# Designs tried in a protein design run: peptides against a protein of PDB entry 6NYY. Part 3

Target 1, 212 residues: chain A of PDB entry 6NYY
Amino acid sequence: KHFEQAIERVIGGLEKKTQVLQPEEKKTVAYHEAGHAVAGWYLEHADPLLKVSIIPRGKGLGYAQYLPKEQYLYTKEQLLDRMCMTLGGRVSEEIFFGRITTGAQDDLRKVTQSAYAQIVQFGMNEKVGQISFDLPRQGDMVLEKPYSEATARLIDDEVRILINDAYKRTVALLTEKKADVEKVALLLLEKEVLDKNDMVELLGPRPFAEKS
Target 2, 212 residues: chain A of PDB entry 6NYY as posed
Amino acid sequence: KHFEQAIERVIGGLEKKTQVLQPEEKKTVAYHQAGHAVAGWYLEHADPLLKVSIIPRGKGLGYAQYLPKEQYLYTKEQLLDRMCMTLGGRVSEEIFFGRITTGAQDDLRKVTQSAYAQIVQFGMNEKVGQISFDLPRQGDMVLEKPYSEATARLIDDEVRILINDAYKRTVALLTEKKADVEKVALLLLEKEVLDKNDMVELLGPRPFAEKS

## One batch from the design tools (peptide; made by RFdiffusion4, then SolubleMPNN)

Design b1_p8_3_s1 (from b1_p8_3, 4 letters changed)
Fold by OpenDDE base, seed 4:
Structure b1_p8_3_s1 (fold): chain B 212 residues (1-212), chain A 8 residues (1-8)
Amino acid sequence: as target 1 above (212 residues)
Amino acid sequence: MYSTIAPP
């Protein structure tokens, strides 16, 4: 318990016990986090869920904690499933509320960064090809792009396609598992924190072997 | 901001 809490503090920040969400916001957070949790549960290459919480920590209103895999090499499929998992919150909000919130900003940032990295750093896009360019870091002088404006447009288009594909995949998954998302969300609203055992009780065993 | 604690 203490070790897990320490990890949570490091990863999620300090619990903001003083931040009381309005009931509707708390509901939104619950469904958002449930989306992440369920997406991670049913995506083969996603990291296994350890904990999901709607207790605000640091700058977050809720979080899903996953067991980090000690891996240095990621496949395209792994990166896609990770993107889908990251989109799970946004998708859940859309499915259940028919609206989107600002809550997914960090998720979208991560997805965007991943998509660009896949296309321009890892050479994982067939149209753009086997290229690897350094992405400008914040504060780096905008070095002239090592590619044409046409290539820039192609990159932008392929990034959108990749994100949209991940989004659609996530929509399909969470629509199929809509009842599971709701179960998790409702239990989150009750317990505020769920662990892996709670998820197993709700959803059954994760259909993918945990690579220890 | 939802902190999806994605592994770093």
Scores: peptide ipSAE 0.105, ipTM 0.791, DockQ to the pose 0.177
Fold by OpenDDE base, seed 1:
Structure b1_p8_3_s1 (fold): chain B 212 residues (1-212), chain A 8 residues (1-8)
Amino acid sequence: as target 1 above (212 residues)
Amino acid sequence: MYSTIAPP
């Protein structure tokens, strides 16, 4: 218990027990986190879900915690499924509420960073080709891009395509699994925190063998 | 190591 709490504090920050969300906001968070959880559950190359919570921590209003595999190499398929999982919250909000919130900002940042990295660092895009450039970090001086404006436009287009494909894949998945997202969201509203066992009880065993 | 996806 103490070890898990310590990990949660490191990853999610301090629990904000005093932060009372309005019921509608809490509902939004529940469905958002349920989207992440369900997407991760049914995507083969997503990390296994460990915990999902709608208790605010640090800067977050909720979280889905996953157990990453100890791997140093990632495939394009793995990165895509990670993107889909990351988009799960936004997609869930769209499916259930017909509106989107600012709650997905960090998710979208992660997706954007991943997409750019795949295209300009990992050479995973056929149109852009096998190139690897350093991405400017936040706060870095705008260094001259090591490529032309035409290449910049191509990169931007391919990033949008990649993110859109991931988004569509996530929409398809969570639409198919809409009832499961609802189940998870409702249970989150009751328990506030779900673990892997709760998910197994609710959804059945994850359809992919967890490589220990 | 754990990864967390959280709404901000």
Scores: peptide ipSAE 0.040, ipTM 0.739, DockQ to the pose 0.382
Fold by OpenDDE base, seed 5:
Structure b1_p8_3_s1 (fold): chain B 212 residues (1-212), chain A 8 residues (1-8)
Amino acid sequence: as target 1 above (212 residues)
Amino acid sequence: MYSTIAPP
């Protein structure tokens, strides 16, 4: 219990029990987090879900916690599934509310960073090729890019394509699993916190073997 | 004991 709380504080910050969200905002958060949870549940290379919560912590209004894999090497497919899981919140909002909110800002930032890293650091894009450049760090002086403007445009285009593909994949998945997202969201609104057992009760066993 | 990470 103390260890879990310590981890939660490191990841999400301190619980802000004093933040009273309006019912509509709380509903949005529930469906957003349900989107992450369900996407992670049905994506093969996503980490196993441990907990999903709509209790505000730090700057976050909700969170999903996953069991980290002791993994140093990531495949393109794994990175794609991670992107899809990260987009799950935004996609859920679109599917259920027909509108999007600012809640996905950090998710979109992560997805954007991942997409650029895949293309310009990991050489995972066939059109851009087997290249690896350091991305400018926040606060680094903008060094001249070691590639042409044409290459820059190509990178930007391929990043957009990759993100759009991940988004479409997530839309397809969560549309197929729409009823599951709603079940999770509704139960979140009741319990505020769900664990793996709650997810199994709602959705059945995760269709992928947990890699030990 | 388990570790947890937020969605990437």
Scores: peptide ipSAE 0.033, ipTM 0.720, DockQ to the pose 0.111
Fold by OpenDDE base, seed 3:
Structure b1_p8_3_s1 (fold): chain B 212 residues (1-212), chain A 8 residues (1-8)
Amino acid sequence: as target 1 above (212 residues)
Amino acid sequence: MYSTIAPP
């Protein structure tokens, strides 16, 4: 118990016991986190879910915690499923509330970074081709790009296409699994914290073999 | 290492 709490503090920050969310905000967070959890559950190449919580920690209003696999090489398919899982919160909000909130800002940042990396660092886009350029780090002076403005426009277009494809894939998945998202969200509102066992009880075993 | 996805 003490060890688990220590890990949670390191990963999520201090539990904000004094931060009481209004019922509507708590509901939004529950469905957002349920979207992440369910997307991760049904995407083969997503990391396994360990814990999902709607108790505010640090700067976050909730969190989904995953155990990443120790791997050095990632496939295009793995990166896509990770993008879809990351979009799960935004998509859930869209499906259930028909509105977009600021809650997905960090998720969208991660998805954007991943999409650019796939296209300009890993050469995973057929139109852009087998190229690899370093992306500017946060805080680096914008040096001149090593490619033309035409290539820049192509990259921007292909990034948008990739993100939209991931979004559509996530919409299709969570629409199919809408009842499961609802079940997870409602249980989160009751328990505030769910673990892997709660998910198995609620949804059944994850349909993909856990590669330990 | 654990990965956390959180709404802000």
Scores: peptide ipSAE 0.037, ipTM 0.729, DockQ to the pose 0.395

Design b1_p8_3_s2 (from b1_p8_3, 5 letters changed)
Fold by OpenDDE base, seed 3:
Structure b1_p8_3_s2 (fold): chain B 212 residues (1-212), chain A 8 residues (1-8)
Amino acid sequence: as target 1 above (212 residues)
Amino acid sequence: ASSTIAPP
């Protein structure tokens, strides 16, 4: 209880009890967060879900909390599944509403940063090759890129391909699991907060063994 | 954590 509340305050900030979302916006948030939760449940290399909430906190309208693995090395497959989990909210909105909202802005930022890092820092793209360059930090003088304009275009194209592949993978997964996303979203609208046990009751045990 | 974010 106290530990969970402390983590919730760090992740979301203080509960804004005063921000009453309209019922349609609250429904959008519930399906968005259900998309994250279900994607994380069925992706092998995603972090295990701990909690999902549609109670507004700080700038967040809802959130999904995960137990991170204590690891320093990430594979290409792990980074892809993390991207898919991060896209789960946007994909859920598309599948259920046929429209997208601004709610995925932070998710898309994270996915974009991960895709660029994979290609230009980790050398994980075959077309760009075994390269590693520091990405400009916010506030650093934009130093001249140590590569040609042709290489810059290639990087941008391969970033789009990687993000689109992650998006398509997430669409396929959440389309297959559409009924599970709806179960989670409907229960969120009733309870506002779900834990791992609620997810096990709805979906069955997570199909991947927790590394104890 | 993934979060639905309100626009500024």
Scores: peptide ipSAE 0.301, ipTM 0.873, DockQ to the pose 0.616
Fold by OpenDDE base, seed 5:
Structure b1_p8_3_s2 (fold): chain B 212 residues (1-212), chain A 8 residues (1-8)
Amino acid sequence: as target 1 above (212 residues)
Amino acid sequence: ASSTIAPP
C-alpha cells in the first residue's frame, strides 16, 4: 500500500480530486485507458497490468499502470508490443469515436522515440542496417548528422513504416477485442479505477503466463 | 518499478 501509493505519486502525481471532466471527455479518457489496458492484456511481451484509472493525476487525465519486469535486454518483438500497447489509447479513440484527440500526445512521443531508437541506435532495421548513432538530445548542438541526406530520408521512411506497422497491429488487436475494450471502458466509467482482478473478472485470465 | 501510460 504505502509503496504502491509512493510509486503512484512518482508516476502520476497527486490525484486531482477537484478536476471535473466533462462527461464526453471522461468517456474519451475511459476508452483511451481501456485501449491501453486491453492491448497490454493481449500482447505477449507487454508488462502485466496492475491498475487502470480515469481519475486525473498530476498532468494526466487517466493512466494504465503496469508491473515492469526487471530486464535490461529488449527484443524487437518486445519493443513492438510495447509500441502497440502505447498506441492502444489512440487506436481505441479511433475505433470507438471515429475521431482522435490530443490525449495521445505523450503516447505518440514515446512511440516516435522508440521507433527512432530501434532504427538508429539498436540497428533493428534491415534497410538502415547495423548502425548506432546517438539521438540528438535537447540542447545538443545540432552536429551534422553522421550520414547522408539519403540515409536521413531512409531513416524517416523506416520510422514511419515501423510506427504504421505497430499502429495497424494495434488496430487489428483492438478491433478483434473491441467488446473487451468496451467492457473495460464501461466499468471504468462506473468504478473509475480497475485492478488486475477486475480485468480477470471481465476478460478472463491473461493469456500469457506471468513469467515469475 | 511500475510504468504508467497516461494521456496528457
Scores: peptide ipSAE 0.193, ipTM 0.836, DockQ to the pose 0.383
Fold by OpenDDE base, seed 1:
Structure b1_p8_3_s2 (fold): chain B 212 residues (1-212), chain A 8 residues (1-8)
Amino acid sequence: as target 1 above (212 residues)
Amino acid sequence: ASSTIAPP
């Protein structure tokens, strides 16, 4: 309890109990977070869901928390499933509302950063090859890129391909699991907070063994 | 953690 609350404060910030979302915004948040939760549930290499909440905290209107594995090495497959899970909110909004919101901005930032890192830091793209360059950090002087403009264009193209592939994979998954996303979203609107046990009751056991 | 973020 106290440790979980401390983690929640670090991840989400302080609960803004005074921030009352409009019912339609609260619904959008519920379906967004349900998208993350369900994507994480049915993706083999995603981190297991710990908690999902639509109670506003800090800058977040809702959040899904996962139990991070003590993992230092990530596979390409793990990074893809993490990207899909991160896109789950945006995809859920598209599937259920036919519109997208600004709520996914941090998710898209994370996906973008992951895609670039896979291609230019981890050498995980066959076209770009076995290369590793430092990405400019926010506030770093824009140093000259250690590669040509042709390579820059190739990187940009392969980043778009990778993100689009992750997006399409997430659309396929959440379309297949649309009823499960709906169940999670509706239960979120009722309870505001769901844990792993609520998810097991709602969806059944996660189809992937917890890697001990 | 994934989060729905309010605009700044």
Scores: peptide ipSAE 0.315, ipTM 0.882, DockQ to the pose 0.637
Fold by OpenDDE base, seed 2:
Parts: C-alpha cells; structure tokens; sequence
Structure b1_p8_3_s2 (fold): chain B 212 residues (1-212), chain A 8 residues (1-8)
C-alpha cells in the first residue's frame, strides 16, 4: 500500500483530488486507458500491466502502469508491440468515439521518438539500412545532418510507415478486442483504479506467460 | 507508463 502509493507519486505525480473532469472527459480517459491496458494485455512483447487508473495525477488524467522487464536489449518486435501499446489510447478513442483528443500527445511523442530511434539509431529499417546516427539532443541545433537530403526523405517516409503500421496493428487488435476494451473502460468508470487481478477477473489470464 | 495528458 504505502510503497505502491509512493511509486504512483513518482510515476504520475501527486493526486489532484481537486481536478474534477466533466463526465464526458472522464469517459474519454477511461476508454483511452482501457485501450492501453487491453493492447498491453494481448500483445506478446508488451510489458505486463500492473495498474490502470483514471484518477488524475500531476499532468496525467489517467495512466497505465506496466512492470518493466529488467532488459537492456530490445528486439524490433518488442519495440513494435510497445509502440502499439502506446498507441492503444489514441486507437481506443478513434474506435469508440470516432474522434481523437489531445490526450494522446505524450503517447505520440513517445511513438515518434521510438520510430525515429529504430530507423536512425538502431538500424532496424531495411530501406534505410544498418546505419546509426546520433539523435540531435533536445535543444542542440543540428548544424549538419550526417546524411544526404535523399536519406532525410527516406527516413521521414519510413518513420511514417512504421508508425502507420503500428497504428493499423493496434486498430486491428483493439477492434478484435473491442468488447474487452469496453469492459475495462466501464469498470474503470466504477472503480477508477484497476490492478492486474481485476484484469484477470475481467478478461481471463493474460495469454502470454510472464517471463520471470 | 502511458498517460492521458491534459493540454497545457
């Protein structure tokens, strides 16, 4: 209890008990977080869900918390499933509301950064090839790109392709699991916080063995 | 962690 609350404060910040969302916004957050939770549940290489919450904390209106694997090396497949999980909120909004909100801005930032890193740093794109360039540090003026204009265009195109592929994969998954997303969202609206046990009770056991 | 963020 106290330890979990401490972790929650570190991840989400202080609980904003005074921040009252409108019912429709609270519903949007619930379906957004349910999208993350369900995507993470049914993606093989996603991290196991620990907790999902629609209680506002710090700058977050809701969050899904995962148990990070103690790993330093990531496969392309792992990075893709992480991207899909990160897109789960945006995709859930699209599927259930037919509209998107600003709530996914940090998710999109993370996805964009991941896609760029995969292509430019990790050499994980076949068209760009086995190259690695240093990412410009946030705030460093990139004086000269270590690659041609043609390579720049190729990178831009392949980043879009990778993100779109992850998005389409997430749409397919959450469309298949639409009823599960709704179950999670509705239960979130009732309980505001769900743990792994609530998810098991609601959805059954996660279909992928937790790698110990 | 993924989070729904309020706009600034």
Amino acid sequence: as target 1 above (212 residues)
Amino acid sequence: ASSTIAPP
Scores: peptide ipSAE 0.319, ipTM 0.882, DockQ to the pose 0.633

Design b1_p8_3_s3 (from b1_p8_3, 5 letters changed)
Fold by OpenDDE base, seed 3:
Structure b1_p8_3_s3 (fold): chain B 212 residues (1-212), chain A 8 residues (1-8)
Amino acid sequence: as target 1 above (212 residues)
Amino acid sequence: ATSTIAPP
């Protein structure tokens, strides 16, 4: 209990007890977080869900917390499933409300950064090839790109393709699991916080064995 | 690792 509260405080910040969301916004947050939770549950290479909350904390209106795997090497398949999990909130909003919100801004930033890194740092794209360039860090002078304008356009096109493929995969998954997303969202609106045991009660055991 | 919904 105290350890979990300490982790929540580090990850989410202090509970903003004063931030009263309107019922419709709280509903949007619940379905957004349910999308992340369910995507992570059914993606083989996603990190296992520990906790999901719709209690506003720090800069977030809600959050999903995962147990990261202790690994130094990532496959292309692992990075794709992580992208899909990160898109789960946006996709849930689209499926249930037929509209998107600004709430996915940080998720889209993470997905964009991952896609560029896969193509220009890890050499994971067949069209761009086995290349590795340092991405400019925030505050570094934009050094001239070590490649042509044609290569820059190719990179931008392949980034969009990769993100769109991850998005389509997430849409297919959460459409198939739509009833599960709704169960999680409705229970979030009741309890505000769910753990792994609540998810097992709702959805059954996660279909991927935890490496003990 | 965390995912979050945030205000703008």
Scores: peptide ipSAE 0.210, ipTM 0.831, DockQ to the pose 0.832
Fold by OpenDDE base, seed 5:
Structure b1_p8_3_s3 (fold): chain B 212 residues (1-212), chain A 8 residues (1-8)
Amino acid sequence: as target 1 above (212 residues)
Amino acid sequence: ATSTIAPP
């Protein structure tokens, strides 16, 4: 509890207990965070869920917190499952509401950055090949790209393919687990905060052994 | 890592 609260304060900031969301927005947040939580639960290479909350903190309306592994090397499969987990909120909104919100903006930013990094920094795309270029940082005026316009178009196409594949994988997963997403969302609306034990009680043990 | 809904 105390350690988790300290981490939450560092990552999410102070709880905004004074921020009152309308019931419909609170419902949207609950299903969005449930999407992240359930995707992370059933993806082998996703980080273990620590906590999920619909209590606003800092600049966020809700969050799912994971225990990251201390690792320096990532596989393509690990990066894909991380992308799927990150898309879980947007996908949940689509499945349950038939509409999407601005709430996924930061998630989409992270997914976009990861997809570009995989293709142009890590050489993980067969069509683009075994290349590694520095990505322009936000605010760097990149005067010249180290590749042709044809290569730029290829990169853009392969980024879209990768993101769309991750999105489709997430849709398939959360459609299969739709009842579990709803259970988590409904319990979030009741308790506002769920921990790993609540998730185990609700969904059963995570099907992947936590690598200690 | 934390996933967070950002307000507009």
Scores: peptide ipSAE 0.328, ipTM 0.901, DockQ to the pose 0.834
Fold by OpenDDE base, seed 4:
Structure b1_p8_3_s3 (fold): chain B 212 residues (1-212), chain A 8 residues (1-8)
Amino acid sequence: as target 1 above (212 residues)
Amino acid sequence: ATSTIAPP
């Protein structure tokens, strides 16, 4: 309990008991978080889900909490599955509501950053090649890009392709698991917080062995 | 962690 609360404070900030969501918004949050949770559940290289909540905390209206693996090296496959998990909320909104909200802004930021990093820092794109350069940090003078405008366009295109591929993969997954997303969302609306055990009861055991 | 973020 105390440890979980400490983690929740670190991840979500202080619980905003005063933030009243409209029922429709709360429903959107529930399905959004259910999308994250289910995507993470069925993606091999995603971090294991610990908790999912639709209780507003800090700037978050809901959150999915994962146990990150203590790893320093990431494969393309791992990064892709993490992107898919991160897109799970947006995709769930699309699948269930036929509309998207601003709620995915931070998710999209993370996905965008990951995609750029994969292409321009990690050399993980075949078209761009085995290159690595620093992304401009916020506040750094935009030094002259060490590459041509053609390369800039290529990077932008390949970033978009990578994100779109992750998005499509997530759409396929959550469409296949649509009933599971709904189960999680409905249970979230009832309980507001689900743990790993609730997920196991609802979905069965996660199909991937947790590396203990 | 993933999160549904409120607008600024």
Scores: peptide ipSAE 0.371, ipTM 0.909, DockQ to the pose 0.646
Fold by OpenDDE base, seed 1:
Structure b1_p8_3_s3 (fold): chain B 212 residues (1-212), chain A 8 residues (1-8)
Amino acid sequence: as target 1 above (212 residues)
Amino acid sequence: ATSTIAPP
């Protein structure tokens, strides 16, 4: 309990019990977080879900927490599944509401950063090739890019392709698992917080063995 | 963690 609360405070900030969302916004958050949770559940290389909450904390209206694997090396497949999991909220909003909200802004930032890192830091794109450049950090003076404008355009194109592929994969998954997303969302609206056991009760055991 | 974020 105390340890989990400490982690929650570090990840989400202080619980804002006084922040009452409108029912429609609360519903949007529930389906958004359910999208993350279900995507993470059915993606082999995603981290196991630990907790999902629609109780506002800090700047977050809801969150899904995962048990990070103690790993230092990531494969392309792992990074793709992490991107899909991160897109799960946005995709859920699209599938269930036919509209998207600003709620996914941090998810999209993370996906964008991951896609660029895969292409220009990790050399994971065949068209761009086995290259590694430092990405400008937020607040760094944009120094001259160590590559041509043609390469910049290629990078931008391949980033869009990678993100779109992850998005399409997530749409396919959450469309297949649409009933599961709804089960999770409805239970979130009832309980506000779900743990791994609640997810097992709803969805069955995660289909991927926890790497011990 | 993934999160639904309120606009600034």
Scores: peptide ipSAE 0.373, ipTM 0.911, DockQ to the pose 0.641

Design b1_p8_3_s4 (from b1_p8_3, 5 letters changed)
Fold by OpenDDE base, seed 5:
Structure b1_p8_3_s4 (fold): chain B 212 residues (1-212), chain A 8 residues (1-8)
Amino acid sequence: as target 1 above (212 residues)
Amino acid sequence: SYSTIAPP
């Protein structure tokens, strides 16, 4: 318990017990986190869910925690499922509320970074090809890009396509599993924190074998 | 904001 709490503090920050969200915001958070949780549950290459919480920590209003896999190599399929899992919160908000909030900003940033990395660092896009360029780091002088403006436009287009594909995949998944998202969200509103066992009780066993 | 805790 102490070890888990320590990990949570390192990753999520300190629990903000005094932060009182408005009921509507709390509901939004619950459905957002439920989206992450359910997406991860039903995506083969997503990491297994460890915990989902709507208790604010640090800058976050909620979080889904996944068991890290000891791997150094990632496939395109794994990266896609990770993107979908990351988009799960935004998609859930859209499905259930017909509106989106600023809460997904960090998720979108991660998805954007992943998409660009896949295309310009990992060579995972057929149109752009087998290229690998370092992305500008925050604070680095914008060096002249080693490719043409036409290539830049192509990269931008393919990034959008990749993100949109991930988004559509997530929409399809969470629409199919809409009832499951709602079950998780409602239970989150009641318990504030769910673990893997709670998810199994709600949804049944995860359909994919956990690769240790 | 909301966060997903996954391996880096």
Scores: peptide ipSAE 0.062, ipTM 0.754, DockQ to the pose 0.159
Fold by OpenDDE base, seed 4:
Structure b1_p8_3_s4 (fold): chain B 212 residues (1-212), chain A 8 residues (1-8)
Amino acid sequence: as target 1 above (212 residues)
Amino acid sequence: SYSTIAPP
C-alpha cells in the first residue's frame, strides 16, 4: 500500500485534498478517466490498467495508471494503441457529453508528439518515407528544416491523418464499449478510485494476457 | 500514466 502510494505520487503528483471540483466537473473527470481505462482495457497493445482515480493529484484532476512495460522498442501498432488510449478521455467526453473540455490538453500534446515522432523520427509513415529528423526542442533555435516546405506540409497532413485515425479508432472502440465506460464512470463517482480488480469485476478479465 | 489536466 505504501509502495503504491509512493508510485502514485511520483506519477500523478501529490494529492490535492484542497482542490474541490464542482459536481459537473467531477462527472466529466470520471467519464474522461473511464475512457482512458476502458480504452486501455480493450486495446491489445495498450499497457495494462493498474488504477484509475478521480482524486486530483498534482496538476491532474484524475488519472489512469498503467503498468509500464520495460521495453525500448515499440511497434507502429503499439504506438497507435497508446495514442488511442491517450485519446480515450477526450473521446469519452465527446460520446457522453457531446462537448470537449480543456482537460485533454496534455493528452492531445502527447498524441501530437507521438504522431510527429512516428512520422519524422521513426520513419513509420509510407508517404513521408524512411526519414529521421530531430524534432525541435523547446528553446532550440529552429534550425532550417532539413526538408522542403512541401515535405513540411506532407508531414503536417500525415500527422493529422494519423491522429484522426487514432481518434476514429478510439471512437469506434468506446462506442462499442459505451456501457463499459458508463459502468466505470459511475463506479468512479461512487468510489473515486478503482483498481484492476474493480475493473475485472465490472468488465470481466482483460481480453489480453498481461505480459509479465 | 494518463491524466486529466486542470485548465491553466
Scores: peptide ipSAE 0.052, ipTM 0.746, DockQ to the pose 0.690
Fold by OpenDDE base, seed 3:
Structure b1_p8_3_s4 (fold): chain B 212 residues (1-212), chain A 8 residues (1-8)
Amino acid sequence: as target 1 above (212 residues)
Amino acid sequence: SYSTIAPP
């Protein structure tokens, strides 16, 4: 228990017990985090859920914690499911509230970075081809691109297509599992923190064998 | 902001 709390403090920061969220904001956070949790539960190549919380920490209003697999190689299918899981919060907000919030900013940043890396670093797009370029690091001055403006436009178009495909896949999944998202969100509003056992009680066992 | 957290 003390070890888990220490990890949570390192990753999420200190609990801000003094941050009073309005009831409507707390509801939005609960459904957002429920979207992440349920998407991760039903996507084969997503990481297993460990914990989901709507207690504010550091700059975050809520979080979902996952146990990553120890691997060095990732498939295109694995990267897609990770993108879908990351989009789960935004998609949940759209399905339940018919509006989007700024809460998904970090999620969208991660999805954008992953999409560009798949296309220009890992050569995973058929139209762009088997290419690999280094992406600019934060603070690096981009002097010259090693490809034409036509190629740059193609990359931008294919990134948008990839993100939209992941988004549509997530919408289809969470629409099918809408009742499960509701169950998780309501229980979060009651308990504020859920673990893997709570998820099993609500949804049944995860349909994918955990590689122990 | 909302965050998906992975263990280090």
Scores: peptide ipSAE 0.065, ipTM 0.758, DockQ to the pose 0.146
Fold by OpenDDE base, seed 1:
Structure b1_p8_3_s4 (fold): chain B 212 residues (1-212), chain A 8 residues (1-8)
Amino acid sequence: as target 1 above (212 residues)
Amino acid sequence: SYSTIAPP
């Protein structure tokens, strides 16, 4: 318990028990986190879910924690499924509420960063080709791009395509699994925190063998 | 913000 709490503090920050979310906001968070959880559950190359919580911590109103594989090499398929999992919250909000919130800002940032990295750092896009450039970090002086404006436009287009494809894939998945998202969300509203065992009870065993 | 805490 202490070790898990320590990890949670490192990852999620301090539990903010004093933050009282309005019931409607708490509902939104529950469905958002349920989207992440269910997407991760049914995506083969996503990391296995460890914990999902709607208790506010640090900067987040809720979180889904996954067990990272000690992996140094990622495939394009793995990165796509990670993107889909990351989009799961936003997609869930769209499916269930017909509206989107600012809650997905960090998720969208991560997805955007991943998409750019795949295209301009990992050479994973056929149109852009086998290139690898350093992405400007926040606060770095925008050094001259090592590529033309035409290439910049191509990169931007391919990033949008990649994110859109991931989004569509996530929409398809969570629409198919809509009832499961609802089950998870409702249970979150009741228990506030779910672990892997709760997910197994609710959804059945994860359909992919956890490679330990 | 909802932090999907993917491990680093």
Scores: peptide ipSAE 0.074, ipTM 0.770, DockQ to the pose 0.174; fails the geometry check

